# Peptides against a protein of PDB entry 5HB3, part 106

Target 1, 150 residues: chain A of PDB entry 5HB3
Amino acid sequence: RQMQDRCMSEYNQRIRNAPEGSIDPFRMACYKIIGRCDLSNRSLDGLQTDVNDWIWLQFNLARETDRSLELAGESYGLAELQASIREIGLKHFPKTAAEDTNGSFGMFFYLQILAGMFEQAIAYLYPFSYVDAVHFAIALTYYGLLRPVD

## One batch from the design tools (peptide; made by RFdiffusion4, then SolubleMPNN)

Design b1_p24_8_s4 (from b1_p24_8, 12 letters changed)
Fold by OpenDDE base, seed 1:
Structure b1_p24_8_s4 (fold): chain B 150 residues (1-150), chain A 24 residues (1-24)
Amino acid sequence: as target 1 above (150 residues)
Amino acid sequence: SLVDQMKALGVAKLQEIKEQVAAL
């Protein structure tokens, strides 16, 4: 707790007082990860990150904690992560096979699976790859992650 | 079993997707 409080204090101080461009982005990333500072901004500004880095960060920041006990004053859990993935999907990923020029549908499918959005993931994959969607549906059903509609 | 085969295929496909993502 003490370390977290110190991180928050330092983070806030730097954001408020540091000249523009003078902040070490890696240090800020550390404060965000360790101190859970400014959870409303879940991007690492000034760092070149890929989708894997982004999703890793999201899972690191997402915690199933009692909102009343969240020290950061902001709650970020699985539900919020899922919401973020939905938003990203709407903005950056193809909705239909006709819109898919780069085969990026697989990435969005992957993100949904990681976030536990199994039903949505299968529904999304179906128009792109019927066979793959069926295989995943069977697998997910077998593991009890997908409820077959009776 | 057919179910086992489909599971294996699903896992393989997931691995393929992961590799594609890593290559981006």
Scores: peptide ipSAE 0.025, ipTM 0.464, DockQ to the pose 0.060; fails the geometry check
Fold by OpenDDE base, seed 5:
Structure b1_p24_8_s4 (fold): chain B 150 residues (1-150), chain A 24 residues (1-24)
Amino acid sequence: as target 1 above (150 residues)
Amino acid sequence: SLVDQMKALGVAKLQEIKEQVAAL
Protein backbone atom coordinates (compact mmCIF):
# COMPACT_ATOMS: atom_id res chain seq x y z
CA ARG B 1 0.00 0.00 0.00
CA GLN B 2 2.80 2.38 0.76
CA MET B 3 4.40 1.61 -2.55
CA GLN B 4 1.14 2.15 -4.32
CA ASP B 5 0.62 5.44 -2.59
CA ARG B 6 4.08 6.51 -3.56
CA CYS B 7 3.47 5.53 -7.15
CA MET B 8 0.25 7.46 -7.18
CA SER B 9 1.91 10.48 -5.71
CA GLU B 10 4.75 10.42 -8.18
CA TYR B 11 2.44 9.78 -11.08
CA ASN B 12 0.21 12.67 -10.18
CA GLN B 13 3.15 14.93 -9.58
CA ARG B 14 4.65 14.17 -12.94
CA ILE B 15 1.39 14.53 -14.77
CA ARG B 16 0.81 17.91 -13.23
CA ASN B 17 4.26 19.37 -13.06
CA ALA B 18 6.36 17.84 -15.77
CA PRO B 19 7.14 19.98 -18.76
CA GLU B 20 5.38 18.98 -21.90
CA GLY B 21 7.12 16.13 -23.61
CA SER B 22 9.52 15.51 -20.77
CA ILE B 23 7.67 12.64 -19.19
CA ASP B 24 9.28 9.27 -19.61
CA PRO B 25 6.48 7.18 -21.01
CA PHE B 26 8.02 3.98 -19.73
CA ARG B 27 8.10 5.32 -16.22
CA MET B 28 4.54 6.40 -16.51
CA ALA B 29 3.65 2.98 -17.76
CA CYS B 30 5.28 1.46 -14.72
CA TYR B 31 3.27 3.69 -12.44
CA LYS B 32 0.13 2.76 -14.24
CA ILE B 33 0.77 -0.96 -14.10
CA ILE B 34 2.27 -1.25 -10.64
CA GLY B 35 0.50 1.59 -8.95
CA ARG B 36 -2.71 1.27 -10.92
CA CYS B 37 -2.64 4.98 -11.46
CA ASP B 38 -5.25 6.75 -13.53
CA LEU B 39 -7.13 3.67 -14.62
CA SER B 40 -9.52 5.85 -16.55
CA ASN B 41 -6.72 6.34 -19.04
CA ARG B 42 -5.67 2.89 -20.14
CA SER B 43 -3.53 3.93 -23.05
CA LEU B 44 0.17 4.54 -23.35
CA ASP B 45 0.13 7.44 -25.77
CA GLY B 46 3.80 8.17 -25.43
CA LEU B 47 4.76 4.70 -26.54
CA GLN B 48 4.57 3.11 -29.92
CA THR B 49 2.30 0.28 -28.96
CA ASP B 50 0.42 -2.19 -31.06
CA VAL B 51 -2.83 -3.95 -30.36
CA ASN B 52 -1.04 -6.72 -28.53
CA ASP B 53 0.55 -4.24 -26.18
CA TRP B 54 -2.77 -2.57 -25.64
CA ILE B 55 -4.62 -5.76 -24.84
CA TRP B 56 -1.81 -6.90 -22.58
CA LEU B 57 -2.13 -3.68 -20.67
CA GLN B 58 -5.89 -4.03 -20.39
CA PHE B 59 -5.64 -7.49 -18.92
CA ASN B 60 -2.96 -6.43 -16.50
CA LEU B 61 -5.09 -3.56 -15.32
CA ALA B 62 -8.26 -5.58 -15.11
CA ARG B 63 -9.05 -6.83 -11.62
CA GLU B 64 -12.15 -8.55 -10.40
CA THR B 65 -12.13 -7.01 -6.98
CA ASP B 66 -14.78 -5.51 -4.85
CA ARG B 67 -14.76 -1.82 -5.50
CA SER B 68 -14.70 -1.23 -1.80
CA LEU B 69 -11.45 -3.14 -1.54
CA GLU B 70 -9.69 -1.55 -4.47
CA LEU B 71 -6.67 0.24 -3.08
CA ALA B 72 -6.23 2.38 -6.16
CA GLY B 73 -9.61 3.98 -5.67
CA GLU B 74 -10.52 3.05 -9.21
CA SER B 75 -11.92 -0.19 -10.47
CA TYR B 76 -11.46 -1.88 -13.79
CA GLY B 77 -12.69 -5.40 -14.21
CA LEU B 78 -13.54 -7.83 -16.94
CA ALA B 79 -16.89 -6.21 -17.57
CA GLU B 80 -15.24 -2.88 -18.21
CA LEU B 81 -12.68 -4.51 -20.44
CA GLN B 82 -15.40 -6.18 -22.43
CA ALA B 83 -17.17 -2.88 -22.75
CA SER B 84 -13.98 -1.30 -23.98
CA ILE B 85 -13.47 -4.01 -26.55
CA ARG B 86 -17.01 -3.57 -27.77
CA GLU B 87 -16.48 0.13 -28.10
CA ILE B 88 -13.21 -0.28 -29.93
CA GLY B 89 -14.80 -2.81 -32.20
CA LEU B 90 -17.55 -0.45 -33.13
CA LYS B 91 -15.12 2.32 -33.91
CA HIS B 92 -12.06 0.73 -35.36
CA PHE B 93 -12.84 -2.67 -36.79
CA PRO B 94 -14.78 -3.68 -39.86
CA LYS B 95 -18.34 -4.76 -39.35
CA THR B 96 -18.63 -6.56 -42.65
CA ALA B 97 -16.32 -8.27 -45.06
CA ALA B 98 -16.87 -5.45 -47.49
CA GLU B 99 -15.41 -3.01 -44.99
CA ASP B 100 -12.38 -5.14 -44.31
CA THR B 101 -9.53 -3.70 -46.29
CA ASN B 102 -6.66 -4.77 -44.09
CA GLY B 103 -7.81 -8.11 -42.78
CA SER B 104 -8.16 -6.72 -39.30
CA PHE B 105 -11.29 -8.70 -38.52
CA GLY B 106 -9.16 -11.44 -37.10
CA MET B 107 -7.70 -9.14 -34.51
CA PHE B 108 -11.10 -8.11 -33.25
CA PHE B 109 -12.14 -11.73 -33.16
CA TYR B 110 -9.03 -12.45 -31.15
CA LEU B 111 -9.73 -9.63 -28.71
CA GLN B 112 -13.25 -10.86 -28.13
CA ILE B 113 -12.04 -14.40 -27.54
CA LEU B 114 -9.46 -13.20 -25.04
CA ALA B 115 -12.11 -11.27 -23.19
CA GLY B 116 -14.41 -14.27 -23.02
CA MET B 117 -16.92 -12.79 -25.42
CA PHE B 118 -17.30 -16.10 -27.21
CA GLU B 119 -20.78 -15.77 -28.62
CA GLN B 120 -20.07 -12.31 -29.90
CA ALA B 121 -16.74 -13.41 -31.31
CA ILE B 122 -18.32 -16.22 -33.29
CA ALA B 123 -21.12 -14.00 -34.48
CA TYR B 124 -18.59 -11.45 -35.60
CA LEU B 125 -16.35 -13.93 -37.37
CA TYR B 126 -19.16 -15.65 -39.22
CA PRO B 127 -19.58 -13.16 -42.06
CA PHE B 128 -15.83 -12.95 -42.60
CA SER B 129 -15.03 -16.62 -42.46
CA TYR B 130 -17.89 -19.04 -42.25
CA VAL B 131 -15.70 -22.10 -42.02
CA ASP B 132 -13.55 -20.69 -39.26
CA ALA B 133 -16.56 -19.51 -37.32
CA VAL B 134 -18.06 -22.97 -37.46
CA HIS B 135 -14.81 -24.55 -36.37
CA PHE B 136 -14.45 -22.26 -33.40
CA ALA B 137 -18.11 -22.63 -32.52
CA ILE B 138 -17.71 -26.38 -32.40
CA ALA B 139 -14.58 -26.11 -30.33
CA LEU B 140 -16.11 -23.63 -27.91
CA THR B 141 -19.23 -25.74 -27.58
CA TYR B 142 -17.12 -28.76 -26.84
CA TYR B 143 -15.49 -26.93 -23.97
CA GLY B 144 -18.82 -25.64 -22.74
CA LEU B 145 -17.85 -22.06 -23.41
CA LEU B 146 -20.45 -21.27 -26.01
CA ARG B 147 -23.92 -20.66 -24.69
CA PRO B 148 -26.84 -21.86 -26.67
CA VAL B 149 -28.53 -19.22 -28.71
CA ASP B 150 -31.78 -18.30 -27.44
CA SER A 1 -0.04 -14.30 -37.99
CA LEU A 2 -1.88 -14.59 -34.72
CA VAL A 3 -5.07 -15.24 -36.60
CA ASP A 4 -3.42 -18.01 -38.53
CA GLN A 5 -2.17 -19.52 -35.33
CA MET A 6 -5.58 -19.41 -33.78
CA LYS A 7 -7.07 -20.91 -36.87
CA ALA A 8 -4.56 -23.69 -36.80
CA LEU A 9 -5.32 -24.40 -33.20
CA GLY A 10 -9.02 -24.32 -33.84
CA VAL A 11 -8.72 -26.69 -36.73
CA ALA A 12 -6.53 -29.00 -34.74
CA LYS A 13 -9.01 -29.03 -31.92
CA LEU A 14 -11.87 -29.65 -34.28
CA GLN A 15 -10.01 -32.56 -35.72
CA GLU A 16 -9.46 -33.92 -32.28
CA ILE A 17 -13.13 -33.61 -31.49
CA LYS A 18 -14.07 -35.35 -34.70
CA GLU A 19 -11.76 -38.18 -33.91
CA GLN A 20 -13.16 -38.52 -30.45
CA VAL A 21 -16.70 -38.53 -31.72
CA ALA A 22 -15.85 -41.07 -34.36
CA ALA A 23 -14.35 -43.29 -31.73
CA LEU A 24 -17.57 -43.21 -29.68
Scores: peptide ipSAE 0.020, ipTM 0.433, DockQ to the pose 0.076
Fold by OpenDDE base, seed 2:
Structure b1_p24_8_s4 (fold): chain B 150 residues (1-150), chain A 24 residues (1-24)
Amino acid sequence: as target 1 above (150 residues)
Amino acid sequence: SLVDQMKALGVAKLQEIKEQVAAL
């Protein structure tokens, strides 16, 4: 708690008072991760990150506790993460094999799997790779992770 | 068993996807 408060204080002070472009993005990232500062902005500005870095950050920031228990005053849980992934999928990933110009369907499948969106992941993968979708469906069902849909 | 084979293939494919993602 004390450390978090200190992080938040420093974060807010720098955001408000630091000259434009003078903020160390790594330091701010530390405040974000450790202090859970400004959870409405779940990005690392000023850093070149890839999808793996992004998803890692999202999971680190995600908490399943009630908002009332969140010391940061803001909350971000798995549901919000899943919503974000869905949104990203709608905007940036192909819906069909015909739309797949970059072969990026695997990335979106991967993100959905990581976020526990198993049914959606299988449904998404199916038009790209029937065989793979079936394999994953069987595996997920075996482990009790796939819910049957009519 | 067939199920075990399918599981193994699924896991292998997942690993392949992870590697592809990591390479991006």
Scores: peptide ipSAE 0.019, ipTM 0.428, DockQ to the pose 0.060
Fold by OpenDDE base, seed 3:
Structure b1_p24_8_s4 (fold): chain B 150 residues (1-150), chain A 24 residues (1-24)
Amino acid sequence: as target 1 above (150 residues)
Amino acid sequence: SLVDQMKALGVAKLQEIKEQVAAL
C-alpha cells in the first residue's frame, strides 16, 4: 500500500509538474503497469505501440480482483475490456466482407478470441471465412469454450 | 482422431493470426 501510494504520488507529480516532453514514457508505463496509476487512461503515451502491445496492456491492467481489495480508485476487469473491444470493432474493423479492403477482419477476430468473446468471434468470422469459422467453432466446442445454441 | 486434427488446425490458425498481428 505504501509503495502504491508513492507510485501514485510520483505519477501525479510528474504529469502535473514535468516540463512538456521531459517525461520518460517508459517510466510512466511502469507506473501504470506496476503502480496501476491512472487506469482510466489505458494507453501508453509517447510510445510507439502496436495492436499486440495494446492488447497486452489491456490484459495486464484488467484484473479480476475483488473491488474491495483494489487500492486503485477505478476497477478495470474483463467485462470492461470486452466492452472496449466491441467499441473498437465498431469503429475500426469491417462489419461485412464487402467492407474488408485490407483483410483486417482477422485481427478483430483475434482480439475477440483473446478476450474470451468466443460466440461473437465465431459469428463475426463466419461471413468472412466459412471454413475457418467452422474449424474454430469445432475446436472451441471441444474445449468447452463455445456454448452451442440449441 | 478427427477431433485432434481439428484442434491442431485451430491452434495453427490462431498462431498464424498471431503472427499476422505481430507483423502489423
Scores: peptide ipSAE 0.022, ipTM 0.425, DockQ to the pose 0.060; fails the geometry check

## One batch from the design tools (peptide; made by RFdiffusion4, then SolubleMPNN)

Design b1_p25_1_s1 (from b1_p25_1, 12 letters changed)
Fold by OpenDDE base, seed 5:
Structure b1_p25_1_s1 (fold): chain B 150 residues (1-150), chain A 25 residues (1-25)
Amino acid sequence: as target 1 above (150 residues)
Amino acid sequence: STDDVFEKHKEEIDKMGREVLEKLR
């Protein structure tokens, strides 16, 4: 807790007092990842990152325990991550098999699985690939991760 | 922004999507 408070203080001081562009982007990344500073901005500005880096960041910033004591802007849990993935799906991925051209639906399926959205992931995959959806549904059911809809 | 990441890396995302499907089969 003391370390987090120190990181937040330093982060705020740097944002307020440092000339534009003078802040080391790696230092800012450390404040975000370790200090959980400014979680409303879940990107690493000024760094060259790929999609894997983005995925890694989202899941590392997400915490299971909603600290009721954390300011609303500092709380980022599984529910918020799942909401973000839903929004990404609506904006950047095909909604129907007819819209698919390059197989990107597999990536959205993967993101939903990583976020524990198993039922939604299977339902999404089903119209694109019936066989794959059924096979994965069987596996998820075997491990007790998929709840059958009565 | 998140939107910028997905737009910039669209080709990579397409490739990754195909790789996911290949691993499932």
Scores: peptide ipSAE 0.449, ipTM 0.919, DockQ to the pose 0.893
Fold by OpenDDE base, seed 1:
Structure b1_p25_1_s1 (fold): chain B 150 residues (1-150), chain A 25 residues (1-25)
Amino acid sequence: as target 1 above (150 residues)
Amino acid sequence: STDDVFEKHKEEIDKMGREVLEKLR
């Protein structure tokens, strides 16, 4: 707790007082990941990152913390991550098979699966690939991850 | 921003999407 408070204090102080461009991006990343500082900004500015790095960051930041224990008032859990993925889907991925040009729908399907959005993932995949959606739905049902429609 | 990441890596995302589909088949 004391370490986290110190990290937050230092982070806030640096954001407010440091000259523009003087902040070490790696240090800021450490404050974000370890100290859970400024979770509203879930990007690592100034670092060369790829999509895998982004995915890794989102899932590491999304901790199931009992809201009661989060001192900093900002909670970022699975629900918030799922909300973010929904927003990403609306902005950056095809909504229909007619909009698909390069197979990017597979990535959005993957992101939804990673976030535990199984029903939504299958529903999304279905119009793009009927066979794949059905097969995956069967598998998810077998493992108890998908609720059959009564 | 998240939007910048997805715009910058669009080609990579497309590739990854295809790879996911290949694993499903």
Scores: peptide ipSAE 0.438, ipTM 0.917, DockQ to the pose 0.927
Fold by OpenDDE base, seed 3:
Structure b1_p25_1_s1 (fold): chain B 150 residues (1-150), chain A 25 residues (1-25)
Amino acid sequence: as target 1 above (150 residues)
Amino acid sequence: STDDVFEKHKEEIDKMGREVLEKLR
């Protein structure tokens, strides 16, 4: 807790007082990851990152913490991550098979699965690939992750 | 921003999407 408070203090001080571009982006990343500072901004500006880095960051920042116990004024859990993935889907991925040109729908399917959005993932995949959706639905049902509709 | 990441890496995301589909098959 003391370390977190110190990180938050230093982070806020540097954001407010440091000249633009003078702060080491790796140091800022450490404040975000370790200190959970400024969780509303879940991007690492100034760092050369790829999509894998983004995925890793989102899941590491998402914590199963009771909102009441989070010392940081901001809570970011699985529900918030799932909401973020939904928004990403609406903005950056094809909504229908007719919009698919490069197979990017597979990535959105993958993101939904990672976030535990199994029913939504299957429903999304179904119009793009019927066979794949059915096969995956069977597997999820077998492991008790998908509830059969009565 | 998240939007910037996805726009910048669109080609990579497309490739990754195809790779996911290949693994499903």
Scores: peptide ipSAE 0.443, ipTM 0.918, DockQ to the pose 0.909
Fold by OpenDDE base, seed 2:
Structure b1_p25_1_s1 (fold): chain B 150 residues (1-150), chain A 25 residues (1-25)
Amino acid sequence: as target 1 above (150 residues)
Amino acid sequence: STDDVFEKHKEEIDKMGREVLEKLR
């Protein structure tokens, strides 16, 4: 608790008082990841990050912590992550097979799977690749992650 | 922002999408 409070205090102080560009972006990343500071901003400014880094960050920040234990007052859990992924899907991925040009739908499928959105992932994949959707649905059912519709 | 990440890395996302599909098959 004391360490987290200290991290938040230092983070806030630096953001407010430090000249632009003077803060070590790696240090800021540490405050965000370890200290869970400013979870409303889930981007690492000043770092050259790729999509894998973004994915890693989102899932590491998403903790099923009891809201009571999150000292930061900001709860970012699985539900919030799932909401974010839905929003990303609406903005950045093809909605229909006709809109698909480069196969990016596979990435959105992957993101939904990672976030535990299994039913939605299969439903999304189905119009793009029937065979893949069916095969994956069978696999998910086998592992008890997809409920068969009676 | 998240939007900036996806716009900046659009080509990478497309590639990753294809790789996901290849791994499924």
Scores: peptide ipSAE 0.441, ipTM 0.918, DockQ to the pose 0.913

Design b1_p25_1_s2 (from b1_p25_1, 13 letters changed)
Fold by OpenDDE base, seed 1:
Structure b1_p25_1_s2 (fold): chain B 150 residues (1-150), chain A 25 residues (1-25)
Amino acid sequence: as target 1 above (150 residues)
Amino acid sequence: STDKVLEEHKEKIDAMGREVLESLR
């Protein structure tokens, strides 16, 4: 679309030519979100954001579109997002109940659910909280989101 | 970077994790 192309053009121009510190971070954020510019950098530089903003950004940048149709020449879809979530899980979240100190496993469970990683989310939660995992599995199954083992 | 964001907001992430668990019960 014309708007996306324009955003990409302006983003690239400003990144390359604008004096340091002169770029409005909100404007750049708009270019990133709308124009899908520089998807390898999935952060909003120069803005004070919290973890909720970060989560929002990750999912908004992810697109389930044909990669061949990407105007920016780069793609970031659900698969890439899921890969990123797996990676941060390995680095920043407990792998076993013994490693859990503050209940952060719940957050990683949540992220996996948001990303549609239902089977993995349940499998992850199970050793931390059997009851919760079973209850959630029942709900997911009811809605046809959890694939049962044949 | 993602790592910096997660480390910076660790306390909030922990709290959110607990909220998620509470919502399941």
Scores: peptide ipSAE 0.315, ipTM 0.880, DockQ to the pose 0.900
Fold by OpenDDE base, seed 5:
Structure b1_p25_1_s2 (fold): chain B 150 residues (1-150), chain A 25 residues (1-25)
Amino acid sequence: as target 1 above (150 residues)
Amino acid sequence: STDKVLEEHKEKIDAMGREVLESLR
């Protein structure tokens, strides 16, 4: 907790007081990742990153913690991550097979799986690829990850 | 920022999507 408080203090101080361009982006990244500072901004400013880095960051920043114990009132857990994934899906991925042109639906399927949204992932994949959806559903069921239909 | 990232890396996302599908088969 002391370390986190220190990180938050230093992060805020630098953001407010440092001249533009003088902040070490790697240091700021450390504050974000290790110190969990400014979780509402899930990007690494000043660093050249790719989509893999972005994905990695989203999942690593997610924590299942007691919200009452979170510093500065910031909380970002699995539920928030799942909500973000849903939002991303609505904005950036095909909703129907007719909208798909390049197979990007596979990526959204993958993101949902990574976020533990198994039932939703299968339901999403089904209209794009019946065979793949069924096969994956069987596998998930085998491992006890897919809930039975009522 | 999320929107920007996804738009900038659209081609890579498409490619990754295809890779995911291939891994399922």
Scores: peptide ipSAE 0.345, ipTM 0.891, DockQ to the pose 0.884
Fold by OpenDDE base, seed 3:
Structure b1_p25_1_s2 (fold): chain B 150 residues (1-150), chain A 25 residues (1-25)
Amino acid sequence: as target 1 above (150 residues)
Amino acid sequence: STDKVLEEHKEKIDAMGREVLESLR
């Protein structure tokens, strides 16, 4: 907690007072990851990052904790992550098989699985690949992760 | 910012998507 408060203080001071481009991007990244500063912005500005880095960041920032213990305005958990993934899906991934040209639907399926959105993931995959969806549904059911529907 | 990242790495995302599908088969 003490370290987090210190990070927040330093982050706020630097972001407000430092000239643009003068702040070490790696230091700012540390404040975000360790100090949980500015969680509304889940990107690392000024750094050369790829999609894997982005995925890693999303899941590391989303932690299960008592929200009352978080700093005001700096709460980000599984529910928020899942909501973000849904939004990303609507904007950046194919919604139907007819829209798919490059197999990117597989990535959205993967993100949903990582976030524990199993029912939604299967429902999404089904129109793209019937066989894959059925096989994965069987596996999820076997492990008790998929809820049956009436 | 998220939109920018995803657009900048669209080709990589496509490739990763295909890799996921291959791993399922």
Scores: peptide ipSAE 0.328, ipTM 0.884, DockQ to the pose 0.880
Fold by OpenDDE base, seed 2:
Parts: C-alpha cells; sequence; structure tokens
Structure b1_p25_1_s2 (fold): chain B 150 residues (1-150), chain A 25 residues (1-25)
C-alpha cells in the first residue's frame, strides 16, 4: 500500500536523520503501528506507557502477513508472538508453585490465553491452582478451544 | 526492552495476575 510505503520511508528518514529528541514520539508510534515500521522493536520509546499498553501493542503488531509482499523482510505474526510469550514466561514468571510469591502466574496464564495457547495455559496453571485450571479447561472444551487428552 | 518493561511494572503485573485469578473464580 502506498501509505505504508510512505510511512516506512518517513520513519526511516526520521530515525536516521533527525536530531535526537526532535521527533514526536506519538508520530513515531503511528508509524510503527500503522506503517508497521521496525517491528523488531516492539516498544514505544519516549512514551510513558503501562503494562496494558505493552500488551495492546504486542497483539496489535501481530498480524498475518504475506511474506512475499514484505518489503523490509520483517514479519511479526501470531507464531512470533507466541514464541515471545514463551520466552517471557521462562524469564519473568514462576515456573513452579514453589516459585510463586505474588500471584504473577495468573498474568502469564492470561497472556497465554490471549495468544491462543490454551493447552499450554491450562498446563501451566494446573500446578498453581488445580481447581481454576480444571474449571477453565471445562469452559475451553465446551467452546471447542481445548482438546481433551486421556 | 521487554525485560525492562516487565521489571518496571512488576507490581502491576502481580496485581493484574491476581485479578485474573479472581475472575476465574
Amino acid sequence: as target 1 above (150 residues)
Amino acid sequence: STDKVLEEHKEKIDAMGREVLESLR
């Protein structure tokens, strides 16, 4: 799309040639979100954001793309997002109930659910909260999102 | 900078985690 090409061009020009701090961070955010520029950097520098903003950004940047049409060779889809979430889990969230201190496992469960990682989410939640995992598994199964295993 | 974001907002993440769990019950 012509608009996307224009965004990419302007984004690249500004990041390379503009003096530091002279670029409107909101404009740069627009280039990233709408123009899908520099998807390797999925953060909005210069903006005060919270965790919700971060989550929103990750999922909005994740798009099904036709690789044959990609200009910059950068793609970020659901698979990449899921991989990222797995990595985040390994680094920033408790792996076992014994490691849990503040209930952050619930957040990682939530992220996995948002990313469609239903089986993994249930498997993760199970050792932390058996009852919650079972109830949620029943619900997911009811909607055909979880395939029960013997 | 994902690591930085998550570390900076650890308290909020914990709180949100608890909220998620409460919503399941």
Scores: peptide ipSAE 0.309, ipTM 0.878, DockQ to the pose 0.909

Design b1_p25_1_s3 (from b1_p25_1, 13 letters changed)
Fold by OpenDDE base, seed 3:
Structure b1_p25_1_s3 (fold): chain B 150 residues (1-150), chain A 25 residues (1-25)
Amino acid sequence: as target 1 above (150 residues)
Amino acid sequence: STDDVLEKHRELIDKMGREVLEKLR
């Protein structure tokens, strides 16, 4: 508790008072991960990250606990992560094959799979790549992760 | 296999992932 409180205090102090460009992004990342500071902002500013880093961070910040148990008064679990993925999809990814100019559908499919949104992922992929969607559907069904429609 | 399908899109996923992250900042 003391460590977490200290992290929160230092994190808030630096965000508010530190000159622009003087904050060590890695240190701030440590405060966020260890101290669970500012869970509403689940990004690492000033760091070069890729999608794998981002999704790793999301899972590390996720807790399956009641909000009342969080010192920061915030809760972030799998459901919130899935909601975030949906929101990102709506904003940044094609909804139909006709909208896909850069082939970015694969990225959104990947994110949904990582977040355990299997049925939605398959449904999304199907109009872009029938063959791939079928392959994934078969595999997921085999492992009991996808429920076939009657 | 599931892994094979993901691998086919790996390069594209990595590229687009960076772009998405930039937009989200």
Scores: peptide ipSAE 0.017, ipTM 0.388, DockQ to the pose 0.089
Fold by OpenDDE base, seed 5:
Structure b1_p25_1_s3 (fold): chain B 150 residues (1-150), chain A 25 residues (1-25)
Amino acid sequence: as target 1 above (150 residues)
Amino acid sequence: STDDVLEKHRELIDKMGREVLEKLR
C-alpha cells in the first residue's frame, strides 16, 4: 500500500510538473503497471508498442485487487476488461461472416477466450466457422468451462 | 487511444486472427 501510494504520488507529480518531453516513458510505464496509476488510460504513451503489448497490458492491469484499495474511479478488474473487449468487438471486428475479409474474427474470438468470455466467444465464432465453434465448445464443456444451457 | 492502436495494427490483428484459427484446427 505504501509503495502504491508512493507510485501514485510520483506519477501525479511528474504528470503535472515535469516539463513536456522530459518524462521517461519507461518509468511512467512502471508506475502504471506496478503502481496501477491512471488506469483510465490503458496505453503506454511514448513507447513503441504493438497489439501483443497492448493485450498484455490489458490483462496485467485487470487484476483482482481489493477494490477498497483502489481510488474511486480507477478500478479495473476482469469485469471492466470484459466490457472493454465487448466494446472493441463492436468497433473493430466483424459482426457477421459477411463482414469478414481477412479472418480478423479469429483475433476477437481469442480475446474473448482470454477474458473468460467462453459462451460469448463460441456464439461469436459459430457463424464464421461452425466446425471450429463446435469443436471448441466440446473442449470447453469437457473442462467444465462452458455451461451448457439446459 | 485504444482505437488508434487497433487501427494502426489492423494487418497484424488479421494475421494473428488467422493464426489462432489455424491452431484450432
Scores: peptide ipSAE 0.273, ipTM 0.863, DockQ to the pose 0.895
Fold by OpenDDE base, seed 4:
Structure b1_p25_1_s3 (fold): chain B 150 residues (1-150), chain A 25 residues (1-25)
Amino acid sequence: as target 1 above (150 residues)
Amino acid sequence: STDDVLEKHRELIDKMGREVLEKLR
């Protein structure tokens, strides 16, 4: 808690007081990751990040917060992450095989899997790659992650 | 807890993620 408070303090101080362009983005990233600072902005500003970096950050920031702390408007848990993934999917990824020009469906599948959206991931993958969807479905079922429809 | 679920499945997710990435390549 003390470390978190310190990180938050430093983060806020730098955001408010640092001259424009003087902020070390890596340092700010460290504060964000360790201190969970500014959860409303779940990006690493000033850093070139890829999808893997982004999703890694989301997982690190996602915590089940006590409902009491959610009142402060800075709650970010798995549900919010999943919502974000859904939104990203709707905006940036193909919905059908016919829309897939670059084979990017796999990335969205990957993101859904990482976010624990297993049923949705399989359902999404199925029209793009039947064989892969079946394989993953079997694996997920084996580990008890896919709920069989009774 | 959400954290427990994520932790418990971390290894599986990592494995699956790697497999997916390999297949996409």
Scores: peptide ipSAE 0.012, ipTM 0.407, DockQ to the pose 0.054
Fold by OpenDDE base, seed 1:
Formats: structure tokens, C-alpha cells, sequence
Structure b1_p25_1_s3 (fold): chain B 150 residues (1-150), chain A 25 residues (1-25)
């Protein structure tokens, strides 16, 4: 707890008082990951990251902890991650095959799978690729991850 | 070759990932 408090203090001080361009983005990332600082901002500014880095960060920040032990406003778990993925999907990914100009539907399918949103992922993929959706549905059902609605 | 297909697939995923992150920022 003392270490976490120190990390939070240093993080906040640097964000507020450091001259522009003087902040080491890797150091800030360490404070965020280890100290769980500023969980409302789940991005790594100043770093070259890809979608895998982003999703890795989300999973590291997401914790199924007793919310009563966390500071007010700093709770982030799997449910919040899934909510974020849904929001991203609504804003940045095609909803229908007709809207898909870049073939980006696969990325959103992938993100939903990683977040454990299996039913939603299959439902999303189905209108884009029927064959792939069926194959994934069979596989997920076989491993007990998909709950087929009777 | 299988390796070539996997590499092309990786490149595509990376490209798509970068585009998504740019939109999310």
C-alpha cells in the first residue's frame, strides 16, 4: 500500500508539474501498471503500441478485486473492460458487411473473443462470414465456452 | 509456404491494429 501511494503521488506530480516533452513514457507506463494510477485513462501516450499491446494493458489493469478496497472512481474489472469493447465496437467498427470498407470486422471479432464475449463475437461475425462463424461456434461449444441458447 | 501466409496475416493484423489504435486515440 505504501508503494502504491508513492507511485500515485509521483505519477500525479509528474503529470501536473513536468515540462512538456520531459516525461519518460516508459516510466509513466510503469506507474500506471504497477501503481494502478489514473485507471480512467487506459492508454499509453508517447509509446508505439499495437492492438495486442493495448489489449494486454487492459487485462493487466482489469482486476476482480473488492471494490470497497479501491479508491473511489478507480475500479476496473472484466465487466468494465467488456463495456469498453462494446463501446469501441459501436464507434469504430462496421456493424454490417455493407459498412465494411477496410475488412476491419475481423479485428473487432478478435477483441471480443479475447474479452470472453463469445456469444457476442459469434453473433457479430455471422453476417460478415457465415462459414467462419459456424466453425468458431462449433469450436467454442466443444470447449464449453459458448452457451447455445436452446 | 505456410510461413509466408502467417507472415502476411501478421502484417495485416498489425496494420489493422494500428488503424484501430489511431481511431481510439
Amino acid sequence: as target 1 above (150 residues)
Amino acid sequence: STDDVLEKHRELIDKMGREVLEKLR
Scores: peptide ipSAE 0.010, ipTM 0.361, DockQ to the pose 0.087

